# Peptides against a protein of PDB entry 1LOE, part 15

Target 1, 181 residues: chain A of PDB entry 1LOE
Amino acid sequence: TETTSFSITKFGPDQQNLIFQGDGYTTKERLTLTKAVRNTVGRALYSSPIHIWDSKTGNVANFVTSFTFVIDAPNSYNVADGFTFFIAPVDTKPQTGGGYLGVFNSKDYDKTSQTVAVEFDTFYNTAWDPSNGDRHIGIDVNSIKSINTKSWKLQNGKEANVVIAFNAATNVLTVSLTYPN
Target 2, 181 residues: chain A of PDB entry 1LOE as posed
Amino acid sequence: TETTSFSITKFGPDQQNLIFQGDGYTTKERLTLTKAVRNTVGRALYSSPIHIWDSKTGNVANFVTSFTFVIDAPNSYNVADGFTFFIAPVDTKPQTGGGYLGVFNSKDYDKTSQTVAVEFDTFYNTAWDPSNGDRHIGIDVNSIKSINTKSWALQNGKEANVVIAFNAATNVLTVSLTYPN

## One batch from the design tools (peptide; aimed at target 1 R30 G42 T84)

Design b2_p30_2_s3 (made by RFdiffusion4, then SolubleMPNN; its pose is not in this set)
Fold by OpenDDE base, seed 1:
Structure b2_p30_2_s3 (fold): chain B 181 residues (1-181), chain A 30 residues (1-30)
Amino acid sequence: as target 1 above (181 residues)
Amino acid sequence: YTAAYSINSVSFSSTGEPGDKRRIGFSATS
């Protein structure tokens, strides 16, 4: 086995280990996926491909990621679609915008997408989101329709801490979100 | 509706075998 790891604590103006897509860019030492502008998609990929294979299970290998994020909406009640952490084929390009978060194209399972995402969904799409209408964390496997969701309370303009871990042996993905302040 | 989505820091670690190559990243829509 091999270990792959990286860490970025501050995002520079010319961050060479990121591939920027759509409207994604860096400013003020942050990765800005979108500004508060309608009908935009912004993405950023880590430039080096990741070898996350487990031959014993035939699935994705163990991984852990942690990150901090800020959602800054003009109105706390009316917030745009959301953002994701995702794992996709190396040649992945921006997909459908809006409720598809730039990562998927369908609510139907499509194994050809080969994409897994953890969504932080801030907009209720009646066609596939949980009926309670809550903002939520979702686990998305080859579809924008999550296989599992959990409600969360957005704190507009505040920094949140996220930890995502996958255990290949148990096939369990865990997500933790906290606001330290 | 609109919103700015920003990542302030990130770390990643994986343990596996060479094989299925993927890229990781972030995506947002507004």
Scores: peptide ipSAE 0.786, ipTM 0.969, DockQ to the pose 0.829
OpenDDE base, seeds 2, 3, 4, 5: peptide ipSAE 0.765, 0.764, 0.766, 0.762; ipTM 0.964, 0.964, 0.963, 0.962

Design b2_p30_3 (made by RFdiffusion4)
Pose (drawn by RFdiffusion4):
Structure b2_p30_3 (pose): chain A 181 residues (1-181), chain P 30 residues (1-30)
Amino acid sequence: as target 2 above (181 residues)
Amino acid sequence: AIQVVNWSFSSTGTAGDKSYRIGFSATTSS
């Protein structure tokens, strides 16, 4: 049995238990992944590796993560590219920016990726996004093309509370985001 | 801007040999 847990309710200026990649930094008690600036990537990882499954026993971890996040755009129309919570190898580095969200490099399945991410996607990319053109939440496994999506209406500048849970008994990954009110 | 206001995580599994890392990523375009 192995458990890993943590909580950070207010980020400080020297959050030593995070690894920052790209433009990720902490400011005014928040974890800032990108400023409202063109063509940039920011990533932050919890510093400890987490044992998610075991090859000897075949057991897989149950887990829950929750966080509040804000997307603040210049207006409601010109908004790109989005935001992900991801599970990747211990040595993960930033991948392709733009619509690939710093996490993937292809619309095709790439076995060497070894990452699953839940995306909060704010920009329709004709090549792989749901053709309805809506902003959406997706589950991505080794590809930027989501295996499943749900349209989501972005509330600019507002706090969204999200819970992602994985139940090892069913292999169900559930994602909930709620806007207050 | 994309910001995370707070964050919590908890996992329960068997002590094993398969380790991964979690995190956040965000990107922008012109």

Design b2_p30_3_s1 (made by RFdiffusion4, then SolubleMPNN; from b2_p30_3, 11 letters changed)
Fold by OpenDDE base, seed 3:
Structure b2_p30_3_s1 (fold): chain B 181 residues (1-181), chain A 30 residues (1-30)
Amino acid sequence: as target 1 above (181 residues)
Amino acid sequence: AFDIVSVSFSSTGAKGDNYKRIGFSATTSA
């Protein structure tokens, strides 16, 4: 069994184990994916690739990730567009189109993208988002159109704790989000 | 701003030939 793990509790200005893409950067010990500036995409990848699938055995890796995020928007009633935790091919590049969260480029299922994301979506896109218009958590498999969603109430400026776990035996991805304060 | 304050990750159970990268991504369009 191979184990890959990392932990970052303070993001430094020269964080060597991250690959920054687009406008992503570190400041004040945080990873800032984007500022509240329109038409921006920001990403950061963990520099070391991880084994996700064994072609010989067909086994898929189990994983668990936990992170704390803060969304601090100048207007809490109009927050675009959201962010994702994602797993993609090693040569993944930022994608354009704000509603695609920098990860996807279509609402159509595309197996060749080989990308899975958990979205924390703050902006309603009529073409693919749940019709109730709620901000939501979504599980995205090879498409920005989530295979499952759950409404989520954004607390602007507050820290949220997230746990994402994947059980390969059951093929179930679990997401939890809490605001401790 | 969309900020990540801290992160931890652990992966087990596969030692194969298919590699991926994990990351975070955000956009602001409006």
Scores: peptide ipSAE 0.741, ipTM 0.949, DockQ to the pose 0.902
OpenDDE base, seeds 1, 2, 4, 5: peptide ipSAE 0.721, 0.715, 0.722, 0.714; ipTM 0.947, 0.945, 0.946, 0.944

Design b2_p30_3_s2 (made by RFdiffusion4, then SolubleMPNN; from b2_p30_3, 11 letters changed)
Fold by OpenDDE base, seed 3:
Structure b2_p30_3_s2 (fold): chain B 181 residues (1-181), chain A 30 residues (1-30)
Amino acid sequence: as target 1 above (181 residues)
Amino acid sequence: AFDIVSVSFSSTGAKGDNYKRIGFSATTSG
């Protein structure tokens, strides 16, 4: 079996294994997707494409990713819009519309998008988000409307540890989030 | 700001012909 792996513990100013899109950039050894300013989209892609599906056998790759993130908003009571970890076609481009988190462009299921995302959604969009209005983690398959969600309490300015794992045999995606402090 | 501090990724179990890219994306809106 083929194994693809990478690790970045410090993001450099000229991080060659990332493709920056929109306003995404590196500073102070972090990947900053967006600053807390209005109407911005920021993305970064790992430069090397990943094998996901084998057309001969129908097998899908297993994967695990772990990352640490910090959301630091000037107003912890009004944070928009969120961020995602996503898997998309090689030629994926930033999408407009803040509520779509730069990844999707509709709440309608669109198989042609071929995109899966785990969203960390900090802003309530009445058209598709859970009605309780909570900030939430969501699993998004070809739509910004999550197939499953769970409430999540943002700790502004604190590091959160995330693990996302996909088991191809069971077709189950698991997400865990912890604040170590 | 939406910051990624560190990341690791590992993929196994497929050696096929379908490629994708992984990444992070964030938005802020007014």
Scores: peptide ipSAE 0.736, ipTM 0.949, DockQ to the pose 0.910
OpenDDE base, seeds 1, 2, 4, 5: peptide ipSAE 0.716, 0.710, 0.722, 0.712; ipTM 0.945, 0.944, 0.947, 0.943

Design b2_p30_3_s3 (made by RFdiffusion4, then SolubleMPNN; from b2_p30_3, 11 letters changed)
Fold by OpenDDE base, seed 3:
Structure b2_p30_3_s3 (fold): chain B 181 residues (1-181), chain A 30 residues (1-30)
Amino acid sequence: as target 1 above (181 residues)
Amino acid sequence: AFDIVSVSFSSTGAKGDNKKRIGFSATTSG
C-alpha cells in the first residue's frame, strides 16, 4: 500500500504544498479561506494528489484528518455561508453560489462530480438544508444536499477541533467536533 | 473570516491509478 501524510501547524506566506484558489491565502500563520466580506469563494488544496482507489485490487484508501478552525464573524447571528473539508478530482475548481460552499453546483445527486465533502454549514438554505434551520455538520456525496447531518452550535472566534476518519472496510465516514475551551 | 489554524492528514490502503486532491473551501454571500 501507499501512505500519504502531511502536517501543517503554521501556514507560511509562501506555502508551497498548497494550491490556493479564489480568495484563499495565508496570513498570521493561518490559512484564511475567506475574509468577512460578501460574495467571495476561497479554497486551498493540498498540492500532492492522494490515491483513493486501486482499480487492480479494488482497495479503497483509509484516511484520517484532524484540523483546527476558527470562524470570526462580525455578526455572530448572521454568518454565511460555511466551509468544507472536501475530496475532489485533481482538476477541481471553485464553484459559484454561496450556498454550494464553493464545492458543488446542484442539490441533485451527480455521480460525475466524484466529490465528497464534510460541510460546516452556517447558513440555512431552505431548498436542501435540514428543516430545523440549525447550523450543522453535513456529509455531502456528489451533492450539496447532505446524506446525513447533525446540529452544531458555532462559537464565534473560538477554536474548534475536528477529526474526520474514513474506514474503507466498513465504508463509514466519521466526524467529530469539539470546542476545548 | 473562515480560518484553518492547523491540519494533519494521513491516507493508507491504496496504491492505484485513481487520484484525488483534498482541500478546504469556504464561501460568503450577500
Scores: peptide ipSAE 0.725, ipTM 0.951, DockQ to the pose 0.925
OpenDDE base, seeds 1, 2, 4, 5: peptide ipSAE 0.698, 0.708, 0.675, 0.689; ipTM 0.945, 0.946, 0.941, 0.944

Design b2_p30_3_s4 (made by RFdiffusion4, then SolubleMPNN; from b2_p30_3, 11 letters changed)
Fold by OpenDDE base, seed 3:
Structure b2_p30_3_s4 (fold): chain B 181 residues (1-181), chain A 30 residues (1-30)
Amino acid sequence: as target 1 above (181 residues)
Amino acid sequence: AFEIVSVSFSSTGAKGDVYKRIGFSATTSA
C-alpha cells in the first residue's frame, strides 16, 4: 500500500509543489485560478504525479480531498464559468472554451481523455448542462457533460468547504459542499 | 475571481503503473 498526501493552508508566492498553467497564480496566501476578467483559463496542478491504478491488478487508489474555495464575482447574478477539481494525465494542458472549464473539449464521451473532474459550474450551457439552469456540482467523466449533477446555491464571496472522496471498492465518488457561515 | 483557500489530499492504494496529476481549473468567458 502506498499513501500520498499533501496539504496547503497558505499558498506562497513561490509554491514549489504546484505547477501553474494559464493565468493561475498565488496572491495573499490564496491560489487564484482566475481573476474576474473575461476570457481566461487558470489552472494549478500538484507537481507530484499520483498513482491512480494498477493495470495488472485493476486496483484503483482510494482518495479523499478537502478544500476551501471562494468565488468572488463582481456581479453575483452573472458568474462564469466555474471551476473544477480534476484528475488528468500527467501532461495535461489547459483547454480553451469557457464552458469546458479548462479541462475538457467536448460534450461527447471520450475515453482517451482519461480525465475525471468535479465541476462547480456557475454558468448554464444549454448544450450539456441540466435544463433547470441552476448552478450545480457535477461529476464529469471524460466529458463536460456530467454523469450526475446537483443544484448548488452560490454564496458570492463566502468560503465553501468541499470534501471529495473516492471509494475504489464501490467505485463511488462522493462530493459534499457546505458553507460554514 | 475563483480562489482556493486551502487544500488537503490523501490517496491510499496499491502501487500502480498509471500516474495522474490532480489540480484545479477555472475559466471565465467573454
Scores: peptide ipSAE 0.760, ipTM 0.956, DockQ to the pose 0.916
OpenDDE base, seeds 1, 2, 4, 5: peptide ipSAE 0.736, 0.740, 0.743, 0.735; ipTM 0.953, 0.953, 0.953, 0.952

Design b2_p30_4 (made by RFdiffusion4)
Pose (drawn by RFdiffusion4):
Structure b2_p30_4 (pose): chain A 181 residues (1-181), chain P 30 residues (1-30)
Amino acid sequence: as target 2 above (181 residues)
Amino acid sequence: FPEKVRIGFSATTSNYPAQYEVLNWSFSSS
């Protein structure tokens, strides 16, 4: 049995238990992944590796993560590229920016990726996004093309509360985001 | 997939800038 847990309700200026990659930094008690600036990537990882499954027993971890996040765009129309919560190898480094969300490099399945991410995608990329063109939440496994999506209407500048849970018994990954009111 | 992984957040922008922030975060596993 192994458990890993943590909570950060207000980020401080020297959050030593996070690894920052790209433009990720903490400001005014928030974790800032990108400022409202063009062509940039920011990532932050919890510093401890987490044991998610075990080859000797074949057991896989149950887990839950929750967080509140804000997307603040200049207006409701010109908004790119989005935001992900991801599970990647311990040595993960930033991948392709833009519509690949710093996490993937291809629309095709890439076995060497070894990452699954839940995306909160605010820009329609004709090549791989749901053709309806809506902003959406997706589950990505080793590809920027989501295996599953759900349209989501972005509320600019507003707090969204999200819970992502994995039940090892069913292998169900559930994602809930709620806007207050 | 490896037995041990890291978790985290990522955000990107393009010609349409936006600020992406996390206000709080909790995680647990078993």

Design b2_p30_4_s1 (made by RFdiffusion4, then SolubleMPNN; from b2_p30_4, 8 letters changed)
Fold by OpenDDE base, seed 2:
Structure b2_p30_4_s1 (fold): chain B 181 residues (1-181), chain A 30 residues (1-30)
Amino acid sequence: as target 1 above (181 residues)
Amino acid sequence: FPDYVRIGFSATTSDYPSEYSVLSVSFSSS
């Protein structure tokens, strides 16, 4: 696979290397996926397709991504559904909203979705989320029901620094989240 | 899995409002 890299340190009003979907847009140098309103889905894709699998050789790319995100809930006790970093087919479109985070349509494994997501899930959905009800980080493969989760304490309004790395040799995806301040 | 993909971010609200935003991002694949 080819090497691909990009960096966006601040988001401009005319961010040409993003594809905005749903209610996603840029404002005040941020990528705003949703405003503080109900029943919305907001997404943004990096515009360039990324070669992550070479079907001719079988090689799978490694990748590392880092980002800083903020959740601003008007009421810290009643936070919306969640936020994801995801990898999907190039023609991906917004999927089911709410607890499906705009990236999935089922809690059952659906290989046709061809979507992997790291969810930062801020709302407890009884049907598929960990029974402890904690806000959590989850790794989702072709399903909103995570293959692995870890409890995460949201700091409302604070910047969270995330690093996600995939090692193709081990087939392991790692996620870290820190609040630096 | 497809040879080529797009990466991105998604956020949703339903019963409760919340603003989800990304401040910066970097990505590298090899």
Scores: peptide ipSAE 0.833, ipTM 0.977, DockQ to the pose 0.941
OpenDDE base, seeds 1, 3, 4, 5: peptide ipSAE 0.823, 0.816, 0.832, 0.830; ipTM 0.975, 0.974, 0.977, 0.976

Design b2_p30_4_s2 (made by RFdiffusion4, then SolubleMPNN; from b2_p30_4, 10 letters changed)
Fold by OpenDDE base, seed 2:
Structure b2_p30_4_s2 (fold): chain B 181 residues (1-181), chain A 30 residues (1-30)
Amino acid sequence: as target 1 above (181 residues)
Amino acid sequence: MPDYVRIGFSATTSDYPSEYRVTSFSFSSS
């Protein structure tokens, strides 16, 4: 497969290599997906398509992504729906909001979505989230209902460092999250 | 999955307000 590599350490006011969707925008050198308001969906895509599968050879690309994110809730006890890193068709558009995180439309497996997401889910949706009600990291494949989850303690207003790696040989996606400060 | 994809971030709010922001982002595929 073709290789792709990029690094964005500051998000400028006219970030040319991002496609902004919904309410996503840049401010103060940050990518702000949502302001602290209700009923919003904000997304941003890296503008260049990524070659992830070579249909001629059958090879699937390995990848590693690293990012830092902040969830800043006015009330730490009442946090909004969540945040995702996702992989989707090139023409992807915002999907259902709220608990579907703007990425999915169903809790039922729908292969036509062709979407994989790592969710950092901060709101408990009884219909599909882990029954313990914990905020969690989830791996979502063609459904908002995660195939695997792990409880995660949000530190409101603090930067989290995330590394997501995919090993094509093993078909394993790994996620790490740390709060360095 | 299709041959080519786009990657990115999404965040949503509904009943409760929260600001979701990304402050750095890197990616490498091979």
Scores: peptide ipSAE 0.832, ipTM 0.975, DockQ to the pose 0.939
OpenDDE base, seeds 1, 3, 4, 5: peptide ipSAE 0.822, 0.819, 0.831, 0.832; ipTM 0.973, 0.973, 0.974, 0.974

Design b2_p30_4_s3 (made by RFdiffusion4, then SolubleMPNN; from b2_p30_4, 9 letters changed)
Fold by OpenDDE base, seed 2:
Structure b2_p30_4_s3 (fold): chain B 181 residues (1-181), chain A 30 residues (1-30)
Amino acid sequence: as target 1 above (181 residues)
Amino acid sequence: MPDYVRIGFSATTSDYPSEYRVLSFSFSSS
């Protein structure tokens, strides 16, 4: 597969290598997916398509992504639906909002979605989220209902460092999240 | 999955307001 590498250390007012969708935009050198208002969907895509599968050889690319995000809820006890890093078809558009995180449309497996997401889910949706009600990290494949989850303690307003790695040989996706300070 | 994809971020609010921000973003594939 083709190799792709990029690094964005700050988000400028005219970030040419991003496609903004919904309410996503840049301000104060950061990507703001949503403002602190209700009923919004905000997305941003890296503008260049990523070659992850070579249909000629069958090879699947390995990848590593790293990002720092902040969730800033006016009320730490009442946090909005969530945040996700996702991989989708090149023509992907915002999907269902709310608990579907703007990425999916169903809790049932839908192969046509062709979407994989790592969710940082901050709102409990009874219909599909882990029954313990914890905020959690989830791996979502063609469904908002995660194939695997892990409880996560949100630190409201703090920077979280995330590393997501995919090993094609083992077909394992690894997620790490730390609060450095 | 298709041969080519796009990657990115999404966040949503519904009943409660929250600001979701990304401060940095890097990616490498091979």
Scores: peptide ipSAE 0.832, ipTM 0.975, DockQ to the pose 0.939
OpenDDE base, seeds 1, 3, 4, 5: peptide ipSAE 0.822, 0.817, 0.830, 0.823; ipTM 0.973, 0.973, 0.974, 0.973

Design b2_p30_4_s4 (made by RFdiffusion4, then SolubleMPNN; from b2_p30_4, 8 letters changed)
Fold by OpenDDE base, seed 2:
Order: C-alpha cells, then sequence, then structure tokens
Structure b2_p30_4_s4 (fold): chain B 181 residues (1-181), chain A 30 residues (1-30)
C-alpha cells in the first residue's frame, strides 16, 4: 500500500487538510468537535484519502496514529456521549448521533458501514455498552456495540494522549491512553 | 473493506453538554 504520513501539532483557523462535518470546527488552536451544548454531532476528517487495503495484492496497511484530546464537561458526573477516532469510506458522512457517536447507525453488525472506530465512550447506553456502566475505551467494527472494551477513568478537562496502532500481520489493533499531567 | 478510507474524529452530545476537542493529531501508514 501507499505510505501516508502527517502531523498536525496545532489546528489553525483555516485548517485546509481537514474536512469539517456537523458542528466540528477549529478554535484556539484546537479541533473542537462539539461545544458544550446538547444534541450535537461534530466530526472532522483528514482530507486526503488513505490507502489502507490493496485489493490487487491483498495487502493491508499497518498504521499508527497519535492524538491528544480533551473532554471538558461542565458537570463531571453528567458527561456527553463520547468521542471516537474512526476509519470509514472516503465519502463518509455523519451518522446517528447520541450514543451512536455520529459514526454508526446500529448495534447490530452491519458490514455495509465499512467503519472501524475506537470509542472513548463517556455515556452508558444500556442497550450495548458493558454492563458495569463504566466509561470505557471500545473497538467498534461495523457496529456501535464494541467487540472489545476496557474501563477507563475520565479525567475531565485533562489532556489524554492516545496511540492507536494496527498490525496487519497479526490483525491486531492496540490502543493506549495516558494522562501525562 | 475499501481500498481507500478517510480517518478522523467524531464526538456527540445529547442530554448532557460536553466539549470534545483534539489538540494534536499524527498518522503514519505503510
Amino acid sequence: as target 1 above (181 residues)
Amino acid sequence: FPDYVRIGFSATTSDYPSEYSVLSFSFSSS
């Protein structure tokens, strides 16, 4: 597959290598997916398509992504639905909001979505989330119902450093999250 | 899975307000 590499250390007011969807925008040098308002969906895509699978050879790309995100909830006990890093078809548009995180439309496996997401889920949806009710990191493949989850303690207002890596040889996606401060 | 994809971020609010933001973002594929 083709190699793709980029790094955005600050998000400018005219960030031309992003496609903004829903309420997503840049402000104060950061990508703001949602303001602290209710009933909103915000997304942003890296503008260049990424070659992830070579149908001619069958090769699947390895990738590593790193990002820093912040969740700032006015009330730490009542946090909104969640945040995702996702991989989707090039023409992807915002999907169902709320608990579907703007990336899925069903808890049932839907191969037509062709979407993989790493969710940082901050709201318990009884219909599909882990029964312990914990905020969690989840790996979602064509469904909002995660194939794997792990409890995660949100530090409201703090910067979280995330690394997501995919190893094509093993077909394993790994996620790490740390709060350095 | 499609040959080409786009990657990015999404966040949602419903009953409760929260600001979700990304401060930095890097990616490498091979």
Scores: peptide ipSAE 0.837, ipTM 0.978, DockQ to the pose 0.940
OpenDDE base, seeds 1, 3, 4, 5: peptide ipSAE 0.828, 0.823, 0.836, 0.836; ipTM 0.976, 0.975, 0.977, 0.977

Design b2_p30_5_s1 (made by RFdiffusion4, then SolubleMPNN; its pose is not in this set)
Fold by OpenDDE base, seed 4:
Structure b2_p30_5_s1 (fold): chain B 181 residues (1-181), chain A 30 residues (1-30)
Amino acid sequence: as target 1 above (181 residues)
Amino acid sequence: DGYKRIGFSATSTANTAYEVVSVSFSSVLS
């Protein structure tokens, strides 16, 4: 059995177990993926690779992640573009910005991406997002066009608690988001 | 292969700050 586990409750200025990409950095003990500016992409990777799949046995890992994030926009009616938790090749680099969330490059399925993401999408992109225009949580597999979505009401400036779990036996990924009191 | 990196990403085109306050992760591969 191979287990990987980590926890970060305070993000330090020189967080050694993170790889910062784009404009991502830490400040005030938080991981700041983007500052309140335009045309920016920020990412951070856990520095240690995760063994997700065993090529010898074919086994796939179970995993669970919990995190708290904050979206802070000056205008609650114009919040763009979004936030993701993602799993990607070890040498992953920032991808297309804007509506592609720095994680993907196409709305078409691209197996070479080898990337799975849970998006917390705050901006409606007519070319691929759900037609109702709602901010939403999406599960993205090798494409910015989600395989499944659910409407989500953003609370601007509030901490959102997320739990993402993957059950390898059932091949089911679950996502929950709450805004606690 | 079977190894991946996990992480967070965000983009801003509307002066929007995206921050992570805390994170925990656990994986088990049998």
Scores: peptide ipSAE 0.842, ipTM 0.979, DockQ to the pose 0.946
OpenDDE base, seeds 1, 2, 3, 5: peptide ipSAE 0.825, 0.821, 0.826, 0.841; ipTM 0.977, 0.976, 0.976, 0.979

Design b2_p30_5_s2 (made by RFdiffusion4, then SolubleMPNN; its pose is not in this set)
Fold by OpenDDE base, seed 1:
Structure b2_p30_5_s2 (fold): chain B 181 residues (1-181), chain A 30 residues (1-30)
Amino acid sequence: as target 1 above (181 residues)
Amino acid sequence: DGKKVIGFSATSTANTAYSIVSFSFSSVLS
């Protein structure tokens, strides 16, 4: 059995178990993926690779992740573009910005991406997002076009709690989001 | 080999700050 487990309750100025990419950094004990500026991409990776799939046996790992996020939009009428929790190849680098969330490059399925993401999408992209235009949670497999989505109401500046769990036996990924209080 | 990295990614094109306050992860591969 191979296990990986960690917990970061506060992000320090020298967070050694994270690899920062783009404009991602830590400040005031938080991981700041993007500042409130235009045309920026920020990412952070856990520094140790995780064995998700055993190529010899075909076994797939069960996993659970929990995180708390905050979105601060100075202009509440224009919130773009979003963020993801993602799983990608070990040599992953920032991808296309804007609506591609720095994770993907196409709305078409691209197996070479080898990337799965849970998106928290705050901006409606007509070309691939659900037609209702709602801000949403999406599950993305090798494409920015989600295989499944659910509407979500953003509370600007408030902490949201997320739990993502994957059950390998059922091949089901579950996502929960709550605003406490 | 089945190894991947995990993390977060965000983009801002409309002066929007995306931040993570806390983060935990656990995986088990049998």
Scores: peptide ipSAE 0.847, ipTM 0.980, DockQ to the pose 0.946
OpenDDE base, seeds 2, 3, 4, 5: peptide ipSAE 0.838, 0.836, 0.822, 0.845; ipTM 0.979, 0.979, 0.977, 0.980

Design b2_p30_5_s3 (made by RFdiffusion4, then SolubleMPNN; its pose is not in this set)
Fold by OpenDDE base, seed 4:
Structure b2_p30_5_s3 (fold): chain B 181 residues (1-181), chain A 30 residues (1-30)
Amino acid sequence: as target 1 above (181 residues)
Amino acid sequence: DGKKRIGFSATSTANTAYSIVSVSFSSVLS
């Protein structure tokens, strides 16, 4: 059995176990993926690779992640574009910005991406997002076009708690989001 | 070999700040 675990409750100015990409950085003990500016992409990776699939046995890991996020938008009616928790190749680099959330490059399925993401999408892109135009949580597999989505109401500036769990036996990924306050 | 990296990514085109306050992760590969 191979296990990997980590916890970061406060992000320091020199967070050794993160790889910062794009404009991602830490400030005020938080991981700031993007500042309140335009046309920016920010990412942060956990520095240690995660063994999620055993090429010898074919076994897939069970995993759970919990995190708290905050979205600060100067205009609650114009919040763009979103963020993801994602799993990607170890040498992953920032991808297309804007609606692609820095993680994908296409709405078409691209197996070479080898990337799975849970998106928290705050901006409606007519080309691939649910037609109701709601801000939503999405499950993305090798494409920015989600295989499943659920509407979500953003509370600007408030902390949201997320739990993402994957059960390898059932091949089911679950996502929960709550605003405790 | 089945190794991946996990992380967060965000984009802003509307002066929107996306931040993570805390995170925990656990995986078990049998």
Scores: peptide ipSAE 0.844, ipTM 0.980, DockQ to the pose 0.958
OpenDDE base, seeds 1, 2, 3, 5: peptide ipSAE 0.788, 0.836, 0.836, 0.831; ipTM 0.969, 0.978, 0.978, 0.978

Design b2_p30_5_s4 (made by RFdiffusion4, then SolubleMPNN; its pose is not in this set)
Fold by OpenDDE base, seed 4:
Structure b2_p30_5_s4 (fold): chain B 181 residues (1-181), chain A 30 residues (1-30)
Amino acid sequence: as target 1 above (181 residues)
Amino acid sequence: DGYKRIGFSATSTKNTAYSIVSFSFSSVLS
C-alpha cells in the first residue's frame, strides 16, 4: 500500500512544496493563482508526484482532497474565468487561458491530455458550458467540456470549503462545496 | 504512467483574483 498525504494551512512566501507556474504565487499566506488583472494564467502544483495508478495491478488510488478558496472580483457580475483542482501528467505546463482555465486546449475529448479537473467555472462560455449560464462546478476529463456539472452560487470574497473524494471501487468522484459563513 | 501531479489552475480575463486558503490531500493506492 502506498499512501500520500499533506496539509498546507498557510502558504508561505517560499512554499517549497509547490511548483508555481504562470503568474501563480503566494501572498498574505494564501496561494494566489491570479491577481485581479486581465489575461493571466496562474497555476501551482504540489511538488511531489502522486502515485495514482499501479501499472502492474491496474489499481487506482482512492483519494480525498480538501481546500478552501476565495474568489475576489471587483464586480460580481463580471467574474472570469474560473479555477480548477486538477490531476495531470507530472510534466504538465500551463495550457490555454481564458475559458480553458489554463488546463485544457479543446472542448473535444483528447485522451493525450491525461488530465482530470474539477472546475469552479465563473464565466459562461457558449461553446461548451451548460446552457443555463449558471456559474458551476464541473467534472472535466480530458476536455474543458464537463462530463457533469452542477450550478453553484458564488459568494464574492467569501471562503468556500471544498471536499473532493474519489472512490476507485465505484469510479465515482464526489464534490462538495459549502460556504460556512 | 501511474504518476500524476495535482494542483490548481486559474485564469482571469475580468480582473478576478482566485486564491487558495488551505489545501490538504490524501491518497491510498493498494
Scores: peptide ipSAE 0.854, ipTM 0.981, DockQ to the pose 0.943
OpenDDE base, seeds 1, 2, 3, 5: peptide ipSAE 0.832, 0.844, 0.848, 0.848; ipTM 0.978, 0.980, 0.980, 0.980

